Peptides against a protein of PDB entry 4J2C. Designs and how they scored, part 19

Target 1, 107 residues: chain A of PDB entry 4J2C
Amino acid sequence: MEDPFFVVKGEVQKAVNTAQGLFQRWTELLQDPSTATREEIDWTTNELRNNLRSIEWDLEDLDETISIVEANPRKFNLDATELSIRKAFITSTRQVVRDMKDQMSTS

## One batch from the design tools (peptide; made by RFdiffusion4, then SolubleMPNN)

Design b1_p12_1_s3 (from b1_p12_1, 4 letters changed)
Fold by OpenDDE base, seed 2:
Structure b1_p12_1_s3 (fold): chain B 107 residues (1-107), chain A 12 residues (1-12)
Amino acid sequence: as target 1 above (107 residues)
Amino acid sequence: SRKSVSELYKEM
C-alpha cells in the first residue's frame, strides 16, 4: 500500500504558499489602508485564517502518524532519515504558521 | 471527503 503521508504533505505545502501570499497582501493592506477596500481586507484576513487553520489541522494529523509509526516501527519499516525529514517538515511548518499568527494577533 | 492520514495509518 502506498504511503498517504506525502499526499497531505503536498497539500500543506500548497496551503503554506497560498498563506504566504495572503499574508504579504494582508501586511500591505494594513500598512496602507488606502490601497484596498474594507471588503478586500476582510476577504484577505478570512482567507488567510482559513488557510492557517487548514495547515494546522493537517500538521496535527501528520504529527499523529509519526507517533503511530514510532509505536510500531516494524509494521511501517520507515527509514530513520525519512522519519527525521518528516519531523523537520512538521516543526518548520509549524514555525512558519506561528510567525504569521503572532504578527496577526499583535496588529 | 478525505479521510485523515492518521486513520489511514491505523488501518494499514
Scores: peptide ipSAE 0.592, ipTM 0.921, DockQ to the pose 0.854
Fold by OpenDDE base, seed 4:
Structure b1_p12_1_s3 (fold): chain B 107 residues (1-107), chain A 12 residues (1-12)
Amino acid sequence: as target 1 above (107 residues)
Amino acid sequence: SRKSVSELYKEM
C-alpha cells in the first residue's frame, strides 16, 4: 500500500492550486469593482477561505505524522532526506497560505 | 469520511 502521507500531500497540492486560482479571481474582483458583483465576491471569498482552512487542517495532520515518526523512528524507518522533504513541504505550503491570508486580512 | 493520516500512522 502507498504511504498515506502522499495521498494527503497530493490533495493539499491540488487545494493550493485551487486556492491560488480563487485568490487571483478575488484580487481581480476587488481591483475592478465595476465588473464585480457582491455575489461573486462573496462566493469567491468564501470558497477561498474554505480551501485555505482545509489546507491548514491537512498540514496540521501531516505535521503530526512527522512527530509520530520522530517519536518512534525505528518503527517507521523513514529516510532522513524524505523526512526533510516532508517538513519542507509543510513549511513552504504554510507560507503560501499565510501570504494569501495576510493579503485578504488587509483588504 | 477518510481517516486522518495521523490516525493511520498511529495504527501502523
Scores: peptide ipSAE 0.597, ipTM 0.922, DockQ to the pose 0.761
Fold by OpenDDE base, seed 5:
Structure b1_p12_1_s3 (fold): chain B 107 residues (1-107), chain A 12 residues (1-12)
Amino acid sequence: as target 1 above (107 residues)
Amino acid sequence: SRKSVSELYKEM
C-alpha cells in the first residue's frame, strides 16, 4: 500500500503555490490603489485566506502522522532522513503561511 | 470526503 502522506503533501504544495500567487496579487492591489477595486481585493483576500486555512489544516494532519510514526516506529519503519524531510516540510510551510498571515494582518 | 491522512495512518 502506498503512503498517503505524499498525497496530502502534494495538495499542500499546490495550495501554497496558489496562495503565493494570490498573495502577490493582493500585495499589488494594495500598493497601487488605482488598479484595485474593492471587489477584487475582497475576492483575492478571501481566496487567499481559504487556501491558507486549507494548508494549515493539512499541516496539522500531516504533523499528526509524524506523531503516529514516532509512537510506533517499528510498525512504519520510516527512514530517519525521510522523517526529517517530512518534519522540515511542515515547519517551513508553516513559516511561509505565517509570513503571509502576518503581512495581511498588518494591512 | 476523503479520510484524513492521520486517520489512514491509524488504520495502517
Scores: peptide ipSAE 0.599, ipTM 0.923, DockQ to the pose 0.845
Fold by OpenDDE base, seed 1:
Structure b1_p12_1_s3 (fold): chain B 107 residues (1-107), chain A 12 residues (1-12)
Amino acid sequence: as target 1 above (107 residues)
Amino acid sequence: SRKSVSELYKEM
């Protein structure tokens, strides 16, 4: 029986990869409008925003599991190193999302 | 949709 944390972690990782590709295309389309159709701009923008929101929601869910574990350490008996890795994943992924959102808000 | 992981943890 696998820990359900890793199922969501894997989904977040896939969503990040997808978002990074969408973000690159979004940047290209806005930097050179002559290469862009309105349909592609709108689709790319919407898909990117949807992916980022999905990631943020999952990160909050993952973050809550950490709070639950820390409040009940004997129940879950998670290794301290594993818990640190989970925290680092959430922190670093939030930074990646924030960087993309910051660039989108200033364009 | 899938059940949230936090809810799963609360039920564990």
Scores: peptide ipSAE 0.602, ipTM 0.924, DockQ to the pose 0.760

Design b1_p12_1_s4 (from b1_p12_1, 7 letters changed)
Fold by OpenDDE base, seed 5:
Structure b1_p12_1_s4 (fold): chain B 107 residues (1-107), chain A 12 residues (1-12)
Amino acid sequence: as target 1 above (107 residues)
Amino acid sequence: GRMSVSELYKLM
């Protein structure tokens, strides 16, 4: 049976990659205002925030699956290593999102 | 509709 956790994990990873690209462009635009238009800054900022919100929503949902598994471990038959990997993914991805959001809010 | 993994897990 296929575990749907990895479907959403893949979507999160894709969104993270997209966000990182947008964040890089965002920093470049702010680094050299002569190359930036307000329209591109606004577009990039909006797209970036949309991706970050998408990631945050998925992470909350993925985090809930951890709770569900831990509430009934026999039903899901996940070993400790896999569960740790899932938790680490959520934690590290949240940190990546938080770092970008912090930089955006202080600019 | 956005996929909810937690809802899928609840149905397993």
Scores: peptide ipSAE 0.606, ipTM 0.925, DockQ to the pose 0.781
Fold by OpenDDE base, seed 2:
Structure b1_p12_1_s4 (fold): chain B 107 residues (1-107), chain A 12 residues (1-12)
Amino acid sequence: as target 1 above (107 residues)
Amino acid sequence: GRMSVSELYKLM
């Protein structure tokens, strides 16, 4: 009976947490080369990118559900507050991803 | 493949 939106939302949230941890390590490795190996840098970078791509894919999918609901409001009959929360989640999460990507591209 | 919630929504 659970809305499948929340399943993917949970997966995104988990991926965000993972990405943030990887991003933290990524920054640490670049800040102190004495503690960094090329292997760990590459691994961390790749894992981070993979997580970010996963998040972005899920966000696009989640965003599409918003469009589907808004195109068929009578069919889904979602609460306006809930829909707002979903939109806010997608928007804020995209910003989090964008911030990490921007920093990675700059460094 | 990975889960597609949008596809599920289309089937609702």
Scores: peptide ipSAE 0.607, ipTM 0.925, DockQ to the pose 0.741
Fold by OpenDDE base, seed 1:
Structure b1_p12_1_s4 (fold): chain B 107 residues (1-107), chain A 12 residues (1-12)
Amino acid sequence: as target 1 above (107 residues)
Amino acid sequence: GRMSVSELYKLM
């Protein structure tokens, strides 16, 4: 059976890809209003924000597993390389989300 | 419901 960490990791990766596509469309719609309808702007904005919130929730949950493992290393017996990869994924994904949120807050 | 991996880890 697969480690449940990787199930959520996979879901986050899919959500990031979806969010990046929505973000690109969001920027296009706001840059050229002649190509945008109110309905598409609202839908794109809401879908994007929902995806970002979902990602952030999952990242917090994944980050908590890191704390649990580090508090009980003998119980889980994860090697340092795997733990490093998990931490790097959380850190880099948070940065991707932060970059999109920063641009949305200033646009 | 939404999967919580941290809750699963607490049960391991």
Scores: peptide ipSAE 0.612, ipTM 0.925, DockQ to the pose 0.735
Fold by OpenDDE base, seed 4:
Structure b1_p12_1_s4 (fold): chain B 107 residues (1-107), chain A 12 residues (1-12)
Amino acid sequence: as target 1 above (107 residues)
Amino acid sequence: GRMSVSELYKLM
């Protein structure tokens, strides 16, 4: 039986890669209006926002599992190293999302 | 609905 944490972690990682691709296209469209249509800009913007919201939702859920494990350490029997890796993943991924959102809000 | 790992953890 696989730990379901890693299933969601994998989904988040895929969503981050997708979001980064959309973000790159978003920046390209805004940097050269002659190559951009309003329709593509709107589509890209909406898809990017949807992906970012999806990631944020999954990160909140993953973060809740940390609280559950820390409240019941003997039940889950996770060592400190594994828990640290999980926390680091959530923190670093939130930063990646935040960086994209900050750039979108200041454009 | 979408997968909720926290709900799964609560059921373990």
Scores: peptide ipSAE 0.606, ipTM 0.925, DockQ to the pose 0.755

Design b1_p12_2_s1 (from b1_p12_2, 8 letters changed)
Fold by OpenDDE base, seed 2:
Structure b1_p12_2_s1 (fold): chain B 107 residues (1-107), chain A 12 residues (1-12)
Amino acid sequence: as target 1 above (107 residues)
Amino acid sequence: SARDKLREFYYS
């Protein structure tokens, strides 16, 4: 069986891109209320939150795999560089999500 | 799902 980490990583990356697009629209709607309907504001906000939640969910699972690999190094035998890349992806992606969430909570 | 894929591989 092929290691599905990179597949899930790709799915998370796509979700991040989608969230960033929604976040941009969310920002635009708040900056110019004359161009915003209540329906679009609600839809955009909900879609954005759902996407962010999905990303966080997947990141938790990805993070757990790191712990499993580190606890069973001989079973998985991952290269140290590969493991670092995986950790960096999780860390940086969490930061991206946190930045969007912080801005949403302070608006 | 993503969770299912990971669980299948890492807990098998």
Scores: peptide ipSAE 0.531, ipTM 0.908, DockQ to the pose 0.767
Fold by OpenDDE base, seed 3:
Structure b1_p12_2_s1 (fold): chain B 107 residues (1-107), chain A 12 residues (1-12)
Amino acid sequence: as target 1 above (107 residues)
Amino acid sequence: SARDKLREFYYS
């Protein structure tokens, strides 16, 4: 069986891109209320929140896999470079999500 | 799902 980490990583990356698009639209809608309907604002807000939660969920799962690998090094045989890349991805992605959430909470 | 994919590999 092939390690699915990179597959999930790719899914998360795609979800981040989607969230960033939604976030941009969310910002635009709030910046110019004359071009925004309540319906679109609500939809965009909910979609964005859902996407962010989904990403966070996947990141938790990915993070758990790292713990599993580190607890069972002989079973998985991942080198330090690979582990570092995985950890860096989770850390940086969490930051991206946090930045969007912080901006939403202050609006 | 992502959870299922990871579970199959890492908890097998």
Scores: peptide ipSAE 0.529, ipTM 0.907, DockQ to the pose 0.752
Fold by OpenDDE base, seed 1:
Structure b1_p12_2_s1 (fold): chain B 107 residues (1-107), chain A 12 residues (1-12)
Amino acid sequence: as target 1 above (107 residues)
Amino acid sequence: SARDKLREFYYS
């Protein structure tokens, strides 16, 4: 079977895009509460938190695969450049999630 | 799911 890492990576990327859209709407709703309903604020907040949590979950799984590969290099035979790209993706995506969470916690 | 896909490949 084919390595599913890139498939999951794509799913995470899609989830990040969704979260960023929700985050933008979240900031708009809180910035001008006179035009926002409590229902939309609650829905947006919950959807955003759920998406971020889902991303973090997938990132943990992806991170674990890297540990498995590094512990069993002969079994997977992955290129060093590929491993670097995978690590960079996890690191950068975690930062994106962290930035949104930090802003939500200060609002 | 993502977890299922990864489990099947990396823990087989």
Scores: peptide ipSAE 0.523, ipTM 0.903, DockQ to the pose 0.790
Fold by OpenDDE base, seed 4:
Structure b1_p12_2_s1 (fold): chain B 107 residues (1-107), chain A 12 residues (1-12)
Amino acid sequence: as target 1 above (107 residues)
Amino acid sequence: SARDKLREFYYS
């Protein structure tokens, strides 16, 4: 069986891209009322929140795999570089999500 | 699902 980490990583990356697009639209709608309907604002806000929650949930699962690998190094046989890349992905992605959430909470 | 994939591999 192939390690599914990179598959889930890819899914998270797609969700991040989607969230960033929604965040941009969310910003545009709130800054230019003439181009915004309440319906689109609500839809965009809800979709954005759903995507962010999904990302956070997947990141928790990915983070758990790190602990499992570190506890069972012989079983998974990952080199230090790969493990660092995985950790960095989780850390940086969490920061991206945090930045969007922070801006939403202050609007 | 993502969770199923991870569970199958990492807890096998």
Scores: peptide ipSAE 0.531, ipTM 0.906, DockQ to the pose 0.799

Design b1_p12_2_s2 (from b1_p12_2, 7 letters changed)
Fold by OpenDDE base, seed 1:
Structure b1_p12_2_s2 (fold): chain B 107 residues (1-107), chain A 12 residues (1-12)
Amino acid sequence: as target 1 above (107 residues)
Amino acid sequence: SNRDKLREYYYS
């Protein structure tokens, strides 16, 4: 069985891109109400929140795998660079999500 | 699910 980490990573990356698009639209709708319907605002907001929750869910699972690998290094035989890349992805992605959530909470 | 995939591999 192949390590599924990169598969989930890829899906998270896609979800991030989707969320960023939704976030951009969300900001546009709120900044210019004349171009927006309440229905679109609600839809965009809900879709954005759903995507963010999905990302956070996967990140938790990915983060757990890091702990497992570190606790069982011989079993997985990952080098330090690979582990660092995985950790960095989780950290940076969490920050991206946090930034969007922070801006949404202050609107 | 992604969770299931990860758990299958990492807890096997």
Scores: peptide ipSAE 0.688, ipTM 0.955, DockQ to the pose 0.771
Fold by OpenDDE base, seed 4:
Structure b1_p12_2_s2 (fold): chain B 107 residues (1-107), chain A 12 residues (1-12)
Amino acid sequence: as target 1 above (107 residues)
Amino acid sequence: SNRDKLREYYYS
């Protein structure tokens, strides 16, 4: 069986890209109410939150795999570079999500 | 799901 880490990573990255686009639109809508409808604001906000939630969900699982790999090095045989890349991805992605959530004043 | 895929591989 192929390691599914990269499959999930790819889906997380896709969700991040989507969220960033939605966040940009969200900012624009709130910045200029004359060009915004409540319907679009609500839709954008909802979609953004859904994407952020999805990302956080996957990151929790990806983070768990790190612990599993570190506890079973012989089973997975990952080199230090690969493990570092995986850790960095999780850390940086969490920060991106946190920054958006902070600006949205959401929890 | 992603969770299922990960757990299937990493807990197998």
Scores: peptide ipSAE 0.693, ipTM 0.955, DockQ to the pose 0.772
Fold by OpenDDE base, seed 5:
Structure b1_p12_2_s2 (fold): chain B 107 residues (1-107), chain A 12 residues (1-12)
Amino acid sequence: as target 1 above (107 residues)
Amino acid sequence: SNRDKLREYYYS
């Protein structure tokens, strides 16, 4: 069986790109009310939140795999570089999500 | 689901 980590990672990356696009539009709508409708704001907000929740869900599972690997190093035989890349991805992605959520919660 | 995929591999 192939390690599914990179598959999930790829899906998270796609979701992040989608969320960033939605976030940009969300920001634009709020910065220029003359070009915004409540319907689009609501739709964009909901889509954005859904994507962010999906990302966070996958990140929790990916993070769990890190713990499993570290607890069973001889079973998985991942080198330090690979493990670092995985950890860095989770950390940086969480930060990206947090930044968007912080701005949304204060608006 | 992604969760199922990960659990299948890492808890096997």
Scores: peptide ipSAE 0.696, ipTM 0.956, DockQ to the pose 0.727
Fold by OpenDDE base, seed 2:
Structure b1_p12_2_s2 (fold): chain B 107 residues (1-107), chain A 12 residues (1-12)
Amino acid sequence: as target 1 above (107 residues)
Amino acid sequence: SNRDKLREYYYS
């Protein structure tokens, strides 16, 4: 069986890209209310939150795999560089999500 | 689901 980490990583990255697009629109709608309907604001906000929640869900699972690999190094035989890349992805992606959530909570 | 896929691999 192939390691599914990269598959989930890819899906997370796609969700991040989608969230960033939604976040941009969300920002535009709030900065210029004349271009926004309540329906679009609500839709954009909900879609954005759903994407962020999905990302956070997958990141928790990805983070768990790191712990499993580190506890069982002989079973998985991951290269140190590969493990570092996986950790960096989780850390950086969490930061991206956090930044968007912080801005949403202050608006 | 992604969770199921990961758990299947890493706990097998």
Scores: peptide ipSAE 0.693, ipTM 0.955, DockQ to the pose 0.751

Design b1_p12_2_s3 (from b1_p12_2, 8 letters changed)
Fold by OpenDDE base, seed 3:
Structure b1_p12_2_s3 (fold): chain B 107 residues (1-107), chain A 12 residues (1-12)
Amino acid sequence: as target 1 above (107 residues)
Amino acid sequence: SVRDQLREFYYS
């Protein structure tokens, strides 16, 4: 069986890209109300939140896999560099999500 | 599903 970590990672990356686009639109709509409808604001906000929630869910699962690997090093025998890359991905992605959420909560 | 794949691989 192939390690599915990269598959989930790819889905998270796609969701991040989508969220960043939605976040940009969200910011534009709030900065210029004359070009925005309540419907588009609500739609954009909901889609953005859904993507962020999906990312956070996947990151929790990915983070758990790290713990499993570290608890069973002989079973998985992952390269130390690969493990570091996985950890860094989770950490950096969480920060990206956190930054967007912080800005949304203060709007 | 992808989530199922994670479960199968890491909890096998």
Scores: peptide ipSAE 0.512, ipTM 0.898, DockQ to the pose 0.883
Fold by OpenDDE base, seed 5:
Structure b1_p12_2_s3 (fold): chain B 107 residues (1-107), chain A 12 residues (1-12)
Amino acid sequence: as target 1 above (107 residues)
Amino acid sequence: SVRDQLREFYYS
């Protein structure tokens, strides 16, 4: 059985791209109310939050795999560089999500 | 699902 980590990673990356697009539109709508409808604001906000929640959920699972690997190094025998890349991905992605959430919570 | 695949692989 192949390690499905990269599959989930890919899905997270896709969700991040989607979220970033939604976030951009969200900011545009708030910056220029004359071009915004309440319906679009609500839709965009909802879609954005859904994507962010999805990402966070997947990151939790991915983070758990890291813990499992580190607790069972002989079983998985992952390269140190690979493990570092996985950790970095989770950390950086969490930061991206946090940045968007922070801006949304203060608006 | 992919989530199930993670569980299957890492908890097998």
Scores: peptide ipSAE 0.517, ipTM 0.901, DockQ to the pose 0.880; fails the geometry check
Fold by OpenDDE base, seed 2:
Structure b1_p12_2_s3 (fold): chain B 107 residues (1-107), chain A 12 residues (1-12)
Amino acid sequence: as target 1 above (107 residues)
Amino acid sequence: SVRDQLREFYYS
């Protein structure tokens, strides 16, 4: 069986790109109310939150896999550099999500 | 599902 980590990573990356697009639109709607309808504000906000939640869920699973690998190094024989890249991906992606959530919570 | 695949691979 092939390691499915990269598959989930790819899905997270796509979700991040989608979320960033939604976040940009969300920001635009807030900064120029004349271009914003209640329907679009609600839709954009909901879609953005759903995407962020999905990302966070996947990151939890990915983070757990790292713990499992580190607890069972002989079973997986994962390269140290690859493990570092996986950790960095989770850390940086969580930061991206947190930044968007922080701005949404203060608006 | 992909989530199931993670479980199968890492908890097998």
Scores: peptide ipSAE 0.516, ipTM 0.899, DockQ to the pose 0.888; fails the geometry check
Fold by OpenDDE base, seed 1:
Structure b1_p12_2_s3 (fold): chain B 107 residues (1-107), chain A 12 residues (1-12)
Amino acid sequence: as target 1 above (107 residues)
Amino acid sequence: SVRDQLREFYYS
């Protein structure tokens, strides 16, 4: 079986891109209420939150896989470079999500 | 599902 890590990684990346677009629209809607409907604000907010939640869920699973690999290095035989890339992806993506969530919570 | 694939690959 092929390592499915990259598949989930790809899905997370797509979700991040979607979330960033939704976040931008969310910001625009809140900054100019005269051009925004309550329906679009609610839809955008919900979609954004759903995407962020999905990302966080996947990141937790991905993070767990890293722990499993590190606990069973001979089973998976992943080199340090690959592990570093995976860890960096999780760390950076978590930060991106956190930044959006922080801004949403203060608005 | 992809999530199932993670489980199968990493927990088998």
Scores: peptide ipSAE 0.510, ipTM 0.897, DockQ to the pose 0.889; fails the geometry check

Design b1_p12_3_s1 (from b1_p12_3, 8 letters changed)
Fold by OpenDDE base, seed 3:
Structure b1_p12_3_s1 (fold): chain B 107 residues (1-107), chain A 12 residues (1-12)
Amino acid sequence: as target 1 above (107 residues)
Amino acid sequence: SVRDELRRFYYE
């Protein structure tokens, strides 16, 4: 069986890209209320939140796989470099999500 | 699903 980590990683990255686009639009709508409707603001906000939740959900699963691999190194045979890359992806992606959530909560 | 595949690979 092929390691599905990269598949989930890809889905997370797509969700991040989508969220960043939605976040940009969200910011634009709030910065110029004359061009914004409540309907679009609500839609954008909801879509953004949904994407962020999806990312956080997948990151939890990915983070758990790290613990499993570290507890069973011979089973998975992942080198230190790959583990480092996986950990870095989770850490950096969590930061990206956190930054967007922080800005949304302060608006 | 992808989540199911993840579980099967890492938990079994």
Scores: peptide ipSAE 0.483, ipTM 0.889, DockQ to the pose 0.927
Fold by OpenDDE base, seed 2:
Structure b1_p12_3_s1 (fold): chain B 107 residues (1-107), chain A 12 residues (1-12)
Amino acid sequence: as target 1 above (107 residues)
Amino acid sequence: SVRDELRRFYYE
């Protein structure tokens, strides 16, 4: 069986790109209310939240795999570089999500 | 599903 980590990683990356686009629009709508309808604000906000939630859900699973691999190194045979890349992806992606959530909560 | 595959790969 092929390691599905990269598949989930790819899905997370796509969700991040989508969220970033939604976040940009969300910011624009709030900065210029004259161009915004309640319907678009609500839709954008909900879509953004859904994407962020999806990302966080996948990151939890990915993070768990790290612990499993580290607890069973002989079973998975991943080198330190690969593990570092996986950890860095999770850490950096969580930061991106956190930054967007922080801005949404302060608005 | 992909999530199921992830769980199967790492727990089985």
Scores: peptide ipSAE 0.488, ipTM 0.890, DockQ to the pose 0.923; fails the geometry check
Fold by OpenDDE base, seed 4:
Structure b1_p12_3_s1 (fold): chain B 107 residues (1-107), chain A 12 residues (1-12)
Amino acid sequence: as target 1 above (107 residues)
Amino acid sequence: SVRDELRRFYYE
C-alpha cells in the first residue's frame, strides 16, 4: 500500500492557496467598504473560516501520523530527513493559518 | 475517503 501522506499534503497545499485567495479578497472588502456588500463580506468570511478549519483538521491527522511513525520506526522506515520535511510542512502551514486567523480576529 | 485511507495505512 502506498503512503497516503503525500495525498493529504497535496490537498492541504491546495486548500491553503484557496484560503489565501479568500483572505486577500476579505482584506480588500474590509479596506474599501464602498466596493463591498454585506452579502459578499459574509460569504467570503464564512468560506475563509471553513477552509481554514478544513486545513486545521487535515493537519491534525497529518500530525498524528508523525507520532505513529516515530512510535513504530521499523514498520515505516522513514529517515530523519523525510520526517523533518513532514514536520516542517505541518509547522509552517499551521503558522500560515494562524496568521490569517489572528488578522481576522482583530478586524 | 482520503482520511480513511490515511487511518487505514497508519493503523493497519
Scores: peptide ipSAE 0.486, ipTM 0.890, DockQ to the pose 0.886
Fold by OpenDDE base, seed 1:
Structure b1_p12_3_s1 (fold): chain B 107 residues (1-107), chain A 12 residues (1-12)
Amino acid sequence: as target 1 above (107 residues)
Amino acid sequence: SVRDELRRFYYE
Protein backbone atom coordinates (compact mmCIF):
# COMPACT_ATOMS: atom_id res chain seq x y z
CA MET B 1 0.00 0.00 0.00
CA GLU B 2 1.29 3.41 -0.99
CA ASP B 3 1.63 6.09 1.67
CA PRO B 4 -1.38 8.37 1.21
CA PHE B 5 0.25 11.32 2.98
CA PHE B 6 1.19 13.02 -0.26
CA VAL B 7 -2.34 12.70 -1.57
CA VAL B 8 -3.76 14.57 1.39
CA LYS B 9 -0.92 17.04 1.17
CA GLY B 10 -1.87 17.75 -2.39
CA GLU B 11 -5.48 18.26 -1.46
CA VAL B 12 -4.49 20.66 1.29
CA GLN B 13 -2.31 22.59 -1.11
CA LYS B 14 -5.21 22.95 -3.50
CA ALA B 15 -7.47 24.07 -0.69
CA VAL B 16 -4.93 26.65 0.40
CA ASN B 17 -4.75 28.07 -3.09
CA THR B 18 -8.52 28.26 -3.22
CA ALA B 19 -8.68 29.89 0.20
CA GLN B 20 -6.11 32.47 -0.77
CA GLY B 21 -8.18 33.42 -3.77
CA LEU B 22 -11.30 33.66 -1.69
CA PHE B 23 -9.47 35.68 0.93
CA GLN B 24 -8.31 38.15 -1.67
CA ARG B 25 -11.83 38.56 -2.96
CA TRP B 26 -13.13 38.85 0.59
CA THR B 27 -10.71 41.69 1.22
CA GLU B 28 -11.69 43.44 -1.98
CA LEU B 29 -15.38 43.18 -1.25
CA LEU B 30 -15.03 44.67 2.20
CA GLN B 31 -12.72 47.44 1.07
CA ASP B 32 -15.06 48.66 -1.64
CA PRO B 33 -18.69 48.01 -0.81
CA SER B 34 -19.80 49.63 -4.06
CA THR B 35 -18.46 46.64 -5.95
CA ALA B 36 -20.03 44.08 -3.68
CA THR B 37 -23.41 42.67 -2.84
CA ARG B 38 -24.26 41.29 0.54
CA GLU B 39 -24.89 37.97 -1.15
CA GLU B 40 -21.39 37.81 -2.56
CA ILE B 41 -19.86 38.86 0.72
CA ASP B 42 -21.74 36.15 2.54
CA TRP B 43 -20.94 33.54 -0.08
CA THR B 44 -17.27 34.42 -0.13
CA THR B 45 -17.05 34.48 3.63
CA ASN B 46 -18.74 31.13 3.98
CA GLU B 47 -16.66 29.51 1.26
CA LEU B 48 -13.51 30.85 2.82
CA ARG B 49 -14.45 29.61 6.27
CA ASN B 50 -15.31 26.21 4.89
CA ASN B 51 -12.01 25.93 3.09
CA LEU B 52 -10.04 27.00 6.11
CA ARG B 53 -11.88 24.53 8.30
CA SER B 54 -11.23 21.75 5.83
CA ILE B 55 -7.55 22.57 5.74
CA GLU B 56 -7.31 22.61 9.51
CA TRP B 57 -9.03 19.26 9.70
CA ASP B 58 -6.65 17.69 7.21
CA LEU B 59 -3.66 19.20 8.95
CA GLU B 60 -4.73 17.60 12.20
CA ASP B 61 -4.85 14.23 10.50
CA LEU B 62 -1.50 14.77 8.85
CA ASP B 63 0.03 15.89 12.11
CA GLU B 64 -1.27 12.78 13.80
CA THR B 65 0.36 10.58 11.19
CA ILE B 66 3.68 12.18 12.01
CA SER B 67 3.21 11.36 15.65
CA ILE B 68 2.47 7.78 14.73
CA VAL B 69 5.54 7.53 12.55
CA GLU B 70 7.76 8.97 15.23
CA ALA B 71 6.36 6.50 17.71
CA ASN B 72 6.90 3.61 15.29
CA PRO B 73 9.93 4.51 13.20
CA ARG B 74 10.84 0.96 12.24
CA LYS B 75 7.39 0.22 10.93
CA PHE B 76 7.38 3.07 8.46
CA ASN B 77 11.08 3.56 7.82
CA LEU B 78 10.71 7.14 6.69
CA ASP B 79 13.73 9.17 5.70
CA ALA B 80 14.56 11.96 8.13
CA THR B 81 14.44 14.51 5.34
CA GLU B 82 11.02 13.34 4.28
CA LEU B 83 9.74 13.61 7.82
CA SER B 84 11.16 17.09 8.10
CA ILE B 85 9.42 18.13 4.90
CA ARG B 86 6.13 16.82 6.20
CA LYS B 87 6.50 18.70 9.47
CA ALA B 88 7.47 21.88 7.70
CA PHE B 89 4.46 21.64 5.43
CA ILE B 90 2.09 21.36 8.35
CA THR B 91 3.73 24.19 10.27
CA SER B 92 3.83 26.59 7.36
CA THR B 93 0.32 25.77 6.24
CA ARG B 94 -1.05 26.31 9.72
CA GLN B 95 0.59 29.70 9.74
CA VAL B 96 -0.98 30.62 6.42
CA VAL B 97 -4.39 29.63 7.70
CA ARG B 98 -3.90 31.46 10.97
CA ASP B 99 -2.92 34.64 9.19
CA MET B 100 -6.10 34.62 7.17
CA LYS B 101 -8.22 33.82 10.19
CA ASP B 102 -6.62 36.58 12.21
CA GLN B 103 -7.36 39.13 9.54
CA MET B 104 -10.92 37.96 9.24
CA SER B 105 -11.48 38.16 12.98
CA THR B 106 -10.26 41.74 13.16
CA SER B 107 -12.45 43.02 10.36
CA SER A 1 -11.93 7.99 0.95
CA VAL A 2 -8.48 9.49 1.25
CA ARG A 3 -9.08 10.07 4.93
CA ASP A 4 -9.92 6.43 5.35
CA GLU A 5 -6.77 5.48 3.51
CA LEU A 6 -4.73 7.55 5.92
CA ARG A 7 -6.30 5.73 8.80
CA ARG A 8 -5.74 2.33 7.28
CA PHE A 9 -2.15 3.01 6.37
CA TYR A 10 -1.08 4.54 9.65
CA TYR A 11 -3.24 2.76 12.19
CA GLU A 12 -3.20 -0.79 10.88
Scores: peptide ipSAE 0.485, ipTM 0.890, DockQ to the pose 0.921; fails the geometry check

